Peptides against a protein of PDB entry 2AZE. Designs and how they scored, part 3

Target 1, 148 residues: chain A of PDB entry 2AZE
Amino acid sequence: AQECQNLEVERQRRLERIKQKQSQLQELILQQIAFKNLVQRNRHAEQQASRPPPPNSVIHLPFIIVNTSKKTVIDCSISNDKFEYLFNFDNTFEIHDDIEVLKRMGMACGLESGSCSAEDLKMARSLVPKALEPYVTEMAQGTVGGVF
Target 2, 101 residues: chain B of PDB entry 2AZE
Amino acid sequence: GRLEGLTQDLRQLQESEQQLDHLMNICTTQLRLLSEDTDSQRLAYVTCQDLRSIADPAEQMVMVIKAPPETQLQAVDSSENFQISLKSKQGPIDVFLCPEE

## One batch from the design tools (peptide; made by RFdiffusion4, then SolubleMPNN; aimed at target 1 I64, target 2 Q72; its pose is not in this set)

Design b1_p23_2_s1
Fold by OpenDDE base, seed 3:
Structure b1_p23_2_s1 (fold): chain B 148 residues (1-148), chain C 101 residues (1-101), chain A 23 residues (1-23)
Amino acid sequence: as target 1 above (148 residues)
Amino acid sequence: as target 2 above (101 residues)
Amino acid sequence: KPSFKIYASLSLKQRYKISVTSE
C-alpha cells in the first residue's frame, strides 16, 4: 500500500539520521575525553616541573597541521592582512586537525579504534559524565548501534 | 499488520533518537564548560614533541595553522599542482613551522 | 582520487569550509 511505502521511506530516513547522530555523538565523546585527558596531562606536567612551559614551546588549540616531505618545496603567498594564504607544493601533503593529533597522541585512550586496554577504558570512563559511561563501554566493545 | 509494524518501528526509532539527542546535549554541555573554563583553555595545548610523534620533523616538515572559525580551506591535488588556499573572514591566520628537535 | 591525504574529523568540517578539487 502507498501508506506503507511512505512509512518505509520515513523509516529509512530516520535510520539514516540516527546513524549520523551516532557518529556525531561518538566524535563528541572522543573530543571530550581527549580534551580532558590533555588538560590533565599538562596540569600534572606543569605541577611536576613547578612552572609552565615556555610560551613559544606550546601550541594552543585549536589548530590544524599540514605535513609533507622535508624535501618538498613550498611556495607561500600571504595577503597583507594575513587573511589569505596560498601554498603551492611540488609534492603530496597531509592535513590533520587538532582532534586527529590528540587521538594519535593517545589522548582518546584508544577508544577511537576500539583498542582500549583495561586501564585505557577506566581512564576514558572517568573523563565523561556517568550518563555517557555505558556508551563509552559500547564504543570500546564495538557494539554501538546494536539495537538498530 | 504491516502498517502497525511500521508505525511501531517509527515510534521506537523516535525514542532512540531522543535518547541520542539527550546524550549529545550532555556532551556539548561538557565541551562548552571546557571552553569556558579559563584554566582548561590555558592547559589545552600540545608541544612540538607531541607533533613529532605524528610527523617527525626530521623527515617531515610540519606546518601549524591557527585560523579563525569559518576559515575557508581549499585543497587542490593534481599531477602538476598541489595547493592549499586559506581564506579567513574573521581575522588573521597564523602559520608557523614546528622546529626540528 | 587526490594523492594527498586529509586526516580530518567532524571537527574540521564543522570549523572550516573545506573544498577539495582534483585534476
Scores: peptide ipSAE 0.148, ipTM 0.882, DockQ to the pose 0.762
OpenDDE base, seeds 1, 2, 4, 5: peptide ipSAE 0.135, 0.144, 0.127, 0.114; ipTM 0.880, 0.880, 0.879, 0.877

Design b1_p23_2_s3
Fold by OpenDDE base, seed 4:
Structure b1_p23_2_s3 (fold): chain B 148 residues (1-148), chain C 101 residues (1-101), chain A 23 residues (1-23)
Amino acid sequence: as target 1 above (148 residues)
Amino acid sequence: as target 2 above (101 residues)
Amino acid sequence: KLTFKIHASLALKQRYKISVKSE
């Protein structure tokens, strides 16, 4: 009985660890797809334009964005060396990292919601190593986590 | 019996975890390769138009923050205090607005 | 009505030390 109890504790521990790793893996896959897809898009665009965009017209990764109503009053305090910023808003705001931006741009092919089209899935698969393709398929179908 | 069943479960879970570890290593490697590729990094950018598609400046102000690694970001959200604090240890932070077309 | 949202990916968590207080 005690031996079984010990194994059950270990089982639960492993299940929790697997769950965490599944979440991390999915995020890593989405990042990879998003990055590669972004690079591909921009490469194609620059080829068509036969020149890169002006340096000040683009934002290179990594970055984060903060958005709020255009009516929101923002007070900003900046240290002399620009190492410290303090923003005070009089209303709500949102923070998004670059990956979130890429997802909303469709760079992750809708895989993040498991609602990608057949074409999106094909694109997603093409942007990952072969070993990851089955997992991408599972993500698209929403069937990840079968170990539980 | 119960013991045999649990033992089998643990073996299966171990295999699953090993597979996950392997896949994660592959992903990490790929991301590292992307970060080390100069051409990829040159092309890893978004435009103001892209950002407008996420938050239209006609309705929303969009602020872009570029901060060094390990920068501390603290956000406070309450009815009485809406605040973002940034503290960098490795260099200056760059903040700018994305203009509306 | 509080509509504040934070979207933080694993990459963001790895790059930044994030502290969020939401009420």
Scores: peptide ipSAE 0.152, ipTM 0.879, DockQ to the pose 0.776
OpenDDE base, seeds 1, 2, 3, 5: peptide ipSAE 0.023, 0.122, 0.111, 0.088; ipTM 0.858, 0.873, 0.872, 0.872

Design b1_p23_3_s4
Fold by OpenDDE base, seed 1:
Structure b1_p23_3_s4 (fold): chain B 148 residues (1-148), chain C 101 residues (1-101), chain A 23 residues (1-23)
Amino acid sequence: as target 1 above (148 residues)
Amino acid sequence: as target 2 above (101 residues)
Amino acid sequence: MYQLPGTIISSKLKGTKTITLRL
């Protein structure tokens, strides 16, 4: 019947939306873990050093990274008020946001790439609210993706 | 019948989505708490050593961009053009170089 | 960390994907 067809369309629509939200949730969890882990690391480091690092030796979030070969020639143009920048490179470059940097630093405990050891998983679980722990476990096991 | 089954499936999917929304709300709340916590923000930083672990200055030049909210970045990376354009509307853009060790 | 110097020019790139920096 037409009603069944309509419901099938709606079902598929909802399934797709759920899939998208699952991906978004996973990213949010990774961000949370990464941020908290970074803060924890730095807190511990400062405690061990008994002081914070020099102000000009660190970069606070948020930021973006651009990297290129040391051999790359870069021409930089800046507006007078520094509202506008133009960079011209003679070779390829890479751009990374701060979250990607944190992931590559291991701040997400390898959860993002399926490289989460038991110790990493323990850390990851400790950095999320209790309600999110089961989902973190599912992420580590690769069992996320089903409809619950 | 099939209609009843589909109806039940939709109800279950609705419940599943509600659970996802709930979990996402928890996550966004936690992230907001981090953004509003002064101590957390003070400690939310990376070092030059961290950046070197991502792109070794022995081989790569590492540039850091800090910009006001809503700053736009446009990038072209092709065989003929390699460009980055930054446009801010709310204040000056700061660009830093990570020194080689 | 060192501030990057440059020449004073105004420019605009067109026809490329725009990435808005996250707050």
Scores: peptide ipSAE 0.026, ipTM 0.870, DockQ to the pose 0.176
OpenDDE base, seeds 2, 3, 4, 5: peptide ipSAE 0.025, 0.020, 0.025, 0.025; ipTM 0.866, 0.855, 0.867, 0.870

## One batch from the design tools (peptide; made by RFdiffusion4, then SolubleMPNN; aimed at target 2 T71 A75 V76; its pose is not in this set)

Design b1_p26_3_s1
Fold by OpenDDE base, seed 5:
Structure b1_p26_3_s1 (fold): chain B 148 residues (1-148), chain C 101 residues (1-101), chain A 26 residues (1-26)
Amino acid sequence: as target 1 above (148 residues)
Amino acid sequence: as target 2 above (101 residues)
Amino acid sequence: SIVSQRTFTIRVIGGLAKIPSRLVLS
């Protein structure tokens, strides 16, 4: 009885660990797709324009976005060495990392929300190594973890 | 019986985890390759138009923060305080405003 | 961003920094 109980505990432990790894893997896949898709988009755009965009017209990764109403008053304090910043807002704000921005741009092909068209899924699959394609398919279908 | 079933489950879970680990290694490797590819990093950018699609500067102020690795961001978003604190240990932090035009 | 080899540590906690200069952004 105690042996079975111990194994049950171990089983649950492993299941939780697997679940965590699944989440991590999904995020890694989404990042890979998003980044590669972004690079592909920009490469194509630059080829079409026959030149890179002006340096100050683009924002290279990594970055964080903070947005708030234009009516929001922001008080910013900056250290002399610019190592420290303090922003005080008089209203709510939003923070988005670069990955989230890419997702909202559709760079992850809607895979992040399981909202993939056939074309989206095709794109997503094309942006990962072959070994990851089945998992991408599972993500799109919402069947990740079904074998566990 | 129960013991045998549990033992079998654990074996199956072990195999599943090994597969996950393998896939994660592949993903991590790919991401590292992207980070090491100069051309890819050169092309890893968004435009102001992209940012406008996320938060329209006509209605929202969009601020971009570029900071060194491991910069700490502390945010407070409550009824009493709305604050963001940035602390870098490796270099200066750059802050930009996304222009409306 | 992992690809950029840079990471941000985001924490929803209070914190103050001693900063000598101030700017008002609008």
Scores: peptide ipSAE 0.026, ipTM 0.864, DockQ to the pose 0.056
OpenDDE base, seeds 1, 2, 3, 4: peptide ipSAE 0.023, 0.023, 0.022, 0.023; ipTM 0.858, 0.858, 0.856, 0.854

## One batch from the design tools (peptide; made by RFdiffusion4, then SolubleMPNN; aimed at target 1 E94, target 2 A75 D77; its pose is not in this set)

Design b1_p27_2_s3
Fold by OpenDDE base, seed 3:
Structure b1_p27_2_s3 (fold): chain B 148 residues (1-148), chain C 101 residues (1-101), chain A 27 residues (1-27)
Amino acid sequence: as target 1 above (148 residues)
Amino acid sequence: as target 2 above (101 residues)
Amino acid sequence: SLRNNLKVTVTGSRLVQTSKYHIIATS
């Protein structure tokens, strides 16, 4: 009886760990798709324009953004060496990392929300190694979560 | 019996986790390859136009933060305090505004 | 690398307030 209880605990531990890794894998897949799609977009755009964009007009990854109402008052304190920043707001703000920005730009083909058209899914599959294609399909269908 | 069933389940879960680890390794490898490719690094950028599509500067102020690895960001968002603290240990932090137009 | 290891800690609740002042930068 005690041995069975111990194995039940171990079973639950492994199930939880697998669930966590599934979430991590999904995020990694989305990142890969988003990055490759972004690179393709920019490469194509530069080829069409026959020139790269102005250096001061682009923001290279990695980055984060903070957005708030234009009416928000921000008090910014910066150390002399710029190693430390302190922002005080009088209103709420939002923080987004670069991956979230890419997702909202559609670079992940809507896969993050399971909102993929046939073309989106085709694009997503084309941006990952063959071994990952079945998982991409499952993500698009919302059927991820099963045991391999 | 129950013991045999549990033992079998654990074996199956182990195999499933190994498969999962394999897929994760593939993904991680692909991401590393992208980060090591100079051309990909050059092309890994967004524009202010892209950011405007996420948060329109006509209504929202958009601040961009470029920080070195391992930078610490602490944010407080409450009725009494709205604050963001950035602390870098590897170099200076660059902050700039995305223009409205 | 494509991403930095940025440690983010968020505390508090989201509320909407208004301000009539301007952005001030100090160093």
Scores: peptide ipSAE 0.021, ipTM 0.860, DockQ to the pose 0.279
OpenDDE base, seeds 1, 2, 4, 5: peptide ipSAE 0.018, 0.023, 0.021, 0.023; ipTM 0.852, 0.860, 0.859, 0.862; seeds 2, 5 fail the geometry check

Design b1_p27_5_s3
Fold by OpenDDE base, seed 2:
Structure b1_p27_5_s3 (fold): chain B 148 residues (1-148), chain C 101 residues (1-101), chain A 27 residues (1-27)
Amino acid sequence: as target 1 above (148 residues)
Amino acid sequence: as target 2 above (101 residues)
Amino acid sequence: MLNIKATYTDKNGNVSSFSIRKTLVLK
């Protein structure tokens, strides 16, 4: 019936929206874990060193990075007020967000790829509220996607 | 019948979505708390050594961009040009290299 | 977390939004 067909369309729409929200939730979880893990790492490091790092040796979040070959020629134009930048590269480059940097540093405990060791998973779970622990487990197992 | 089944499915999907929303709210709350904690923000940093671990400075240069919220970034991939454009509305943009570089 | 609106123009001139959370490699 036409009514059933309409509901099927709606069902599919909702399923897709749920899938999108699952992806968003996973990203939020990864951000939380990465941030807290980073803070924990740095706190421990500063305690061990008995001093904070030199101010000019650290980069506080948020940031993005651009990397390219040292041989790449970069032309840079900057407005007087520094509100506008224009970079021209004669070769390929990469842009990384701070979250991506943290992931590659291992701050997300390999959860982003479902490659968590037992210790990694333990760490990841310890960095989220209790209500999120089951979801972290599912992420580690690669079983996220079911409707719950 | 089929109609009743579909109706029930939609209700169940609504409940599932609400559960997701709840979990997302928990996450966003935690992130907000982190952003409001001055000590956490003080410790929320990476070093140039960290950056070297993801982009070998022996071969790559690493440029750091710190921009205000809602900054626009445009990347252009062309056979003629590889380009990045940054436009901020809320303040100056800082671009720099790691001191070791 | 950085709030940046990012757009990408591909080699064909098509403009699209992209997530800065992912590494963008221009080839």
Scores: peptide ipSAE 0.198, ipTM 0.884, DockQ to the pose 0.910
OpenDDE base, seeds 1, 3, 4, 5: peptide ipSAE 0.175, 0.184, 0.189, 0.151; ipTM 0.864, 0.875, 0.876, 0.874; seeds 1, 5 fail the geometry check

Design b1_p27_7_s4
Fold by OpenDDE base, seed 3:
Structure b1_p27_7_s4 (fold): chain B 148 residues (1-148), chain C 101 residues (1-101), chain A 27 residues (1-27)
Amino acid sequence: as target 1 above (148 residues)
Amino acid sequence: as target 2 above (101 residues)
Amino acid sequence: PSKIHLLGKTYTLNNKTLTFTLPKSYA
């Protein structure tokens, strides 16, 4: 019947929306873990050094990174107000955002790839509210995707 | 019947989505708290040593871009064109090099 | 009011062109 067909269409739409939200939630969790872990690391480091790092020796979030071979020739055009930049390279380059940097640093405890050790998982769980711990566990096990 | 089954499925999916929304709200709240905490923001940094894990400054030129929110970045990486375009509408963009340690 | 510090990016891909939008940060 037409009514059943309509509901099936709606069902599929909702499933897709849920899938999208699951991806968003996972990213938010990773961001939270990575951020808190980074702060914790730096706090400890500064305590050990008994001082903060020199101002120009660190990069505060948010940021993005562009890297290329040191042999790459770069031409840069900048507007007078610095609102616009144009970089022309004579060879390939890479772009990385801050979260990617944090992930590669291990700040997300390997949760982003489901490659958590027992200690990594323990750390990850400790950096989120209790309500999120079950989801962190699912992420670590690679079982996210089911309807709950 | 089929209709009853589909109706039940939709109700279940709605409940699942509501739970998902709740968890997302918890996450965004935590991120907001972090953004509002001055000490956390002061400690929210990476070092040039950290960047070596991405690109070693001994072999790579590492450029850092600090830009206002919603800045647009267009990147073209093809055989004939290697280009990055930055456009901000909310303020100036800062670009600097990470020195080799 | 307050802003949420979000990491990561949004992007679109078209051929060899990538377009990124920087996340919002607290100000």
Scores: peptide ipSAE 0.028, ipTM 0.860, DockQ to the pose 0.248
OpenDDE base, seeds 1, 2, 4, 5: peptide ipSAE 0.027, 0.019, 0.027, 0.026; ipTM 0.865, 0.843, 0.856, 0.861; seeds 4, 5 fail the geometry check

## One batch from the design tools (peptide; made by RFdiffusion4, then SolubleMPNN; aimed at target 2 P68 P69 E70 Q74; its pose is not in this set)

Design b1_p28_1_s2
Fold by OpenDDE base, seed 2:
Structure b1_p28_1_s2 (fold): chain B 148 residues (1-148), chain C 101 residues (1-101), chain A 28 residues (1-28)
Amino acid sequence: as target 1 above (148 residues)
Amino acid sequence: as target 2 above (101 residues)
Amino acid sequence: MLTKLAPARHYVPSGKSPSSVSFKLVPL
């Protein structure tokens, strides 16, 4: 009886750990796809333009975006060494990290939301190693979560 | 019996987790290779046009924050307080304004 | 590579606190 109880606890622990790792793997896959797709897009764009973009016209990863209404008043205080910033707003704001920006740009091929067309899925598969392709397919179908 | 069933379940879960770990290792390795590739890092950027697709500067002020790893961000968004604080451990933080169209 | 800032619930200034003077943002 006690042995069975201990094994049940261990079973639940392993199930939760697997769930957490599944979430982490999905995010890693999305990051890989988004990054490779971004690099591919920019490489093609630079080739077509026969030159790189002006240095001050692009933002390299990593970054964070904060946006608010143009009418919002913002007070910004900065430490002398620029290690600390304090922003005070008089209205609501939004924060987006670079990963979220790439997803909203479609760089993850809609895989993150299950809005993956056949063409999007083809692109997503082409941007990962063969071993990850089945998992990408499961993500697109929303069937991730079963026992491997 | 119950004991035999649980033992079998644990073995199956162990195999499943090992497969998952293998896939994670593959993915992590790919990301490391990308981070070490100079050309990929050079091309890892977004444009002002990309940012406008997220938040139009005609209606929204768009601020870009470049911060070192392990920088902490605290945000308060309530009817009585709207605040963002940044604290870096490794170096200076840079903040830029996205230009209008 | 992609990264996130570490979220914090409470702001605790260091010995070098931000200035009381407000600054304008620099164009990109």
Scores: peptide ipSAE 0.031, ipTM 0.853, DockQ to the pose 0.091
OpenDDE base, seeds 1, 3, 4, 5: peptide ipSAE 0.035, 0.029, 0.023, 0.022; ipTM 0.856, 0.856, 0.853, 0.854; seed 1 fails the geometry check

Design b1_p28_1_s4
Fold by OpenDDE base, seed 2:
Formats: C-alpha cells, sequence, structure tokens
Structure b1_p28_1_s4 (fold): chain B 148 residues (1-148), chain C 101 residues (1-101), chain A 28 residues (1-28)
C-alpha cells in the first residue's frame, strides 16, 4: 500500500521529467533545423551571387529583435562605452529572439507548428542525423508526447 | 499485482528517458559542431529582407540587438511604463536599425 | 544595410536611408 503509493509518486515524477525533456528535445531539433537551413540558404545565395553580402547588410546570430509601431516614440540613452542602453517607449513593444525569427522565416520548415508540407518535412529530415528522423516525423504529425 | 505493474512501468519509463537522453545528446552534439564550424558561423546571418518579412519596417520599427553573453535585459511593458534596459559587463552592445526599403 | 546606433546621436553610413524619426538619442 504505502510502497505502491511511493512508486506512484515516483511514476508521476518521471513522467513529468520525460515531458520536460521531450519539450527540450523538440526545441533543440527545431534550432538545429533552423540553423542548418539558414546556413544552407545563405551558402547557396552567396554562391549564386559569387560574393558574400556587403558588410553591415547582415546580422549574425545571436541577436534579439525589438519591434514597435513606427509611430512609437523612443528615447534612447547610450553610455559612451556602449555597455549600457536605456530605451523608453511611449507605447508597447515586442521582443523576439533569433530562434523565433528563424522560425517565422520558415527556417524550421513549419515543423514548429506540426503542420509542415511533405516538401518541408523532407527538408527537415535531411537536416538532422538519421537517429533524429523518426522524432522529426512525429513532430510533423503532432504525435510527440508518448512514452518511447 | 499492483506493485509488479508499477515496477514494470517505472522500468519502461527509465528506458524511455534513457532514449530521450541519447537523442538529446545527438542533437546537442550537432549544435556544437555547427557552432564550431567557422564557415557555418559565417553563414549564420539574417538580412534586412528577412527581418522585413517578420516585422515590416513600413509598419513597425525594428531594432536588432547584439549583446555579449550574460548581458542583463530588463523589460517593462505596462500601461504606465514601457522600457528596455540593457547592461553588459563583458563588452559593448551594438544596436542596429533596419533601413527603410 | 543596417544603421548602427551610436551614443553621440550619429549613425555610421548604411548605404540606405535609416529610419530614425522616432528616436531621441542621448548619452547616459
Amino acid sequence: as target 1 above (148 residues)
Amino acid sequence: as target 2 above (101 residues)
Amino acid sequence: MFTKLEPASYYKPSGKKPSTQNFKLVPL
């Protein structure tokens, strides 16, 4: 009785931990796909142009983005050494990390929503090691969450 | 009995977790390899066109922030205060604006 | 090309027109 109860608690603990790891793995997979896809895209583009992009025309990872209405007034204070910034807005703003940007760019092939096309899925699978392909497939089908 | 069933469940969950750990190790290894590849890092960039597709400068002002690791970011977004504070201890912070198209 | 913000309220050449109309840059 008490032993069974203890094991039940442990069971629940392990299930929660597994769920957390599943989420972490999914995010890592998305990052991998997004990064590799981005690199592939840019490599191809540079090859076609036969030159790298002009300096100051690109932003390398990592970065974050802040966006707000073009009508928003922003007061910006910057220390001389650029170690400190203070932005004051008169309206709401949004902050996005680089991974989110890549996802919205389609670099994760729509896998993040579990609704990618067959072509997207093919691309996604091609960007991960063979061992991860089944998990990518599960993500695309929205079937992730079960016990291995 | 119930004890046997629970014991079996725990064993199965342990195996499942170990499989997850293995997959995670594979994935993190791939990410490390990517980070260690100079050419990949050189090619890991976004353009103004990319950012316009996410937040069109015609409607949105877009700032890109490049900050050293461990940079403190404090954001307040409320009806009374809209503020972002950045404090770095490891180097300068760079902020870029997307040009008008 | 991107316009880099600078403490002295000036910008490095970007090759394109920057949108700074909603910025007031001041030193800390």
Scores: peptide ipSAE 0.274, ipTM 0.861, DockQ to the pose 0.030
OpenDDE base, seeds 1, 3, 4, 5: peptide ipSAE 0.228, 0.209, 0.211, 0.235; ipTM 0.864, 0.864, 0.860, 0.871

Design b1_p28_4_s2
Fold by OpenDDE base, seed 2:
Structure b1_p28_4_s2 (fold): chain B 148 residues (1-148), chain C 101 residues (1-101), chain A 28 residues (1-28)
Amino acid sequence: as target 1 above (148 residues)
Amino acid sequence: as target 2 above (101 residues)
Amino acid sequence: TVLSQRNFTLTNKYGFSNLPGGPIVLKK
């Protein structure tokens, strides 16, 4: 019946929306874990050093990075007020955001790839509220995708 | 029947989405609190050593860009060149190279 | 001729820069 067909369309719409929200939640969880882990690391490091690092030796969030071969020729044009930049590269380059950097640093405990060790999973769970722990576990197992 | 089954499925999906929304609210609340915590923000940094660990400056040059919110970024791959364009509306953009150690 | 282009606006959501669509990798 037409009514059933309409409901099937709606069902599919809702499934897709849920899938999108699941993806968003996973990213938010990764951000939280990575951030807290980073802060924890740095706090411990500063305690061990008995002082903060020199201001010019650290890069605070937010940031992005651009990497290219050392042989790449880069031409840069900067406006007088530094509001505008134009970079021209004679070769390929990559741009990464801060969260990607944190993930590659291991700050997300490998959860982003769903291949956490037992220790990594324990750390990840400890960095989120209790209500999020089951979801973290599912992420680590690669079993996210079902309905709640 | 089929209609009843679909209706039940939709109700279940609604409940699932509500649970998902709840979890998202918890997560965003935590992130907001972290963003408002001055000590956490002070400690939210990486070092050049960190960057070297994931992009070895021996092989790769690493450029760091700190731009204000609402900065527009355009990356272009053309037959002529590779280009990055940055345009800020709220303040100056800071760009620096991560030195090799 | 433009072969590839990524355009976005930095937002600083929750203190992160976030590149929509993930890393940008340009290849010849």
Scores: peptide ipSAE 0.453, ipTM 0.921, DockQ to the pose 0.860
OpenDDE base, seeds 1, 3, 4, 5: peptide ipSAE 0.021, 0.023, 0.043, 0.068; ipTM 0.853, 0.858, 0.864, 0.866; seeds 3, 4 fail the geometry check

Design b1_p28_5_s1
Fold by OpenDDE base, seed 2:
Structure b1_p28_5_s1 (fold): chain B 148 residues (1-148), chain C 101 residues (1-101), chain A 28 residues (1-28)
Amino acid sequence: as target 1 above (148 residues)
Amino acid sequence: as target 2 above (101 residues)
Amino acid sequence: SIVSQRTFTLTNKYLASNLPTPFSLKKP
C-alpha cells in the first residue's frame, strides 16, 4: 500500500537522522572530555610549578596547526589588515584542528578509537555528567550506533 | 501491508531520537559552561612540547594559526598545487612558528 | 573548537584577493 511505502521512506529518513545525531553526540562528548582533561592537567601542572607558564610558551584554544617538511619552501602573502593570508608550498603539508591535537595527546583517553584501558575509561566517565556515562561506556566498548 | 509494524518502528525511532536530543542538550550545556568559565579558558592551552608530540619540529616545520570565528580556510594539496588560503571576516589572523627545543 | 565558540570553515574555493607580493617563510 502507498501508506506503507510512505512510512518506509519516513523510517529510513529517521534512521539516517539518528545516525547523524549519534555521530555529532560522540564528537561533542570527546570534545568535552578532552577539554576538561586538558584543563585539569594544566591546573595541576601550574600548581606544581607554583606559577603559570610563560605567555609565549603556550597556545590557547582555538588554533589550527599546519606542518610540513623543514625542507619545504613556503611563500606567504599577507593583506595589510591581516584579514587574508596566502601560503604557497612547494611540497605537501598537513593540517590539524585543535581537537585533533588534543585527541592525539591522549586527552580524550583513547575513547575516540574505542581503545581505553580501565583507567582511561574511569577518567573519561568522571569528566561527563552522569547521564552521559552510559554512552561513554558504549563508545569505549565500540558498541555505539544502536537504536535505543 | 505492514502498517502496524512500521507504525511501531516509527514510534520506537521517535523515542530514540528524543533520547539523543536530550543527551545532546546535556552535552551542549556542559560545553557552554566551559566556554563561560574564565579559569577554564585560561587553562585551555597546549605547549610547544605538546605540539612536538604531534609533529617533531626537528623534522617538521610547525605553524600555528589563530583566527577569529568563521574564518574560512581553503586548502589545496595535490601534485600540481600546494596552497592554503585564509580569509577572516571578524578580525586579524595571527600566525606563529613553533620553535625547536 | 566548539568549546571556544570559534569555527573554522573549510572550503575548496579560493578566497584571497589583492594580496601583496609573496615573501619566503622558512623555519629558523
Scores: peptide ipSAE 0.027, ipTM 0.852, DockQ to the pose 0.056
OpenDDE base, seeds 1, 3, 4, 5: peptide ipSAE 0.025, 0.022, 0.024, 0.028; ipTM 0.852, 0.852, 0.853, 0.857; seeds 1, 5 fail the geometry check

Design b1_p28_5_s3
Fold by OpenDDE base, seed 3:
Structure b1_p28_5_s3 (fold): chain B 148 residues (1-148), chain C 101 residues (1-101), chain A 28 residues (1-28)
Amino acid sequence: as target 1 above (148 residues)
Amino acid sequence: as target 2 above (101 residues)
Amino acid sequence: KIVSKKTFTITNEYLFSNLPTPFSLKKK
């Protein structure tokens, strides 16, 4: 009886761990797709323009974005070595990771929300190794969640 | 019996987790390859126009933070305190506004 | 939006900051 109870606990622990890893895998897939899609977009754009963009017109990954109303007053304190920053706002602000920016740009092909057109799904599949294609398909269909 | 059933379930779950680990390893490998590719690094950028998908520069100030790995970002957003603290351990932090503002 | 005190650890082991790990501090 005690042995069975112990195994039940272990079963639940493993199920939870698998669930967490599924989430991590999905995020990694989205990161890969978004990054590759971004790179090919920019490659194409530079080819069409026959030149790279001006250096000060682009932001290379990785980065963090902070946005707030233009009416927000911001006080900034910076250490001499620029190792420390302190920003004080008089109103609310938002923080976004670079991957979130890429997702909102559509670089993840809508896969992050399961809102993929046929063309989006085709693109997404083309940007991952063959072994990951079935998982991408499941993500698009919203069928990820079961233990395989 | 119950014991045998549970044992079999655990074995199946172990196999499933191993499959997940394998797929994750494939993903991380791909990301490492991309991070090591000079051309990919050169092309891994966004523009201020891209950032409009997050916040319209006409109404929002958009600040970009570039920091070394392991930099700590502490943020408080409450009715009485609105603050962001950045602390780097490995080098200077760069903060700038989008040029198109 | 961040409605409480939040702490992020910016990592760059692969390409993006705040890689998904069980121990990563993330925006919630």
Scores: peptide ipSAE 0.036, ipTM 0.845, DockQ to the pose 0.350
OpenDDE base, seeds 1, 2, 4, 5: peptide ipSAE 0.033, 0.036, 0.034, 0.032; ipTM 0.845, 0.848, 0.844, 0.842

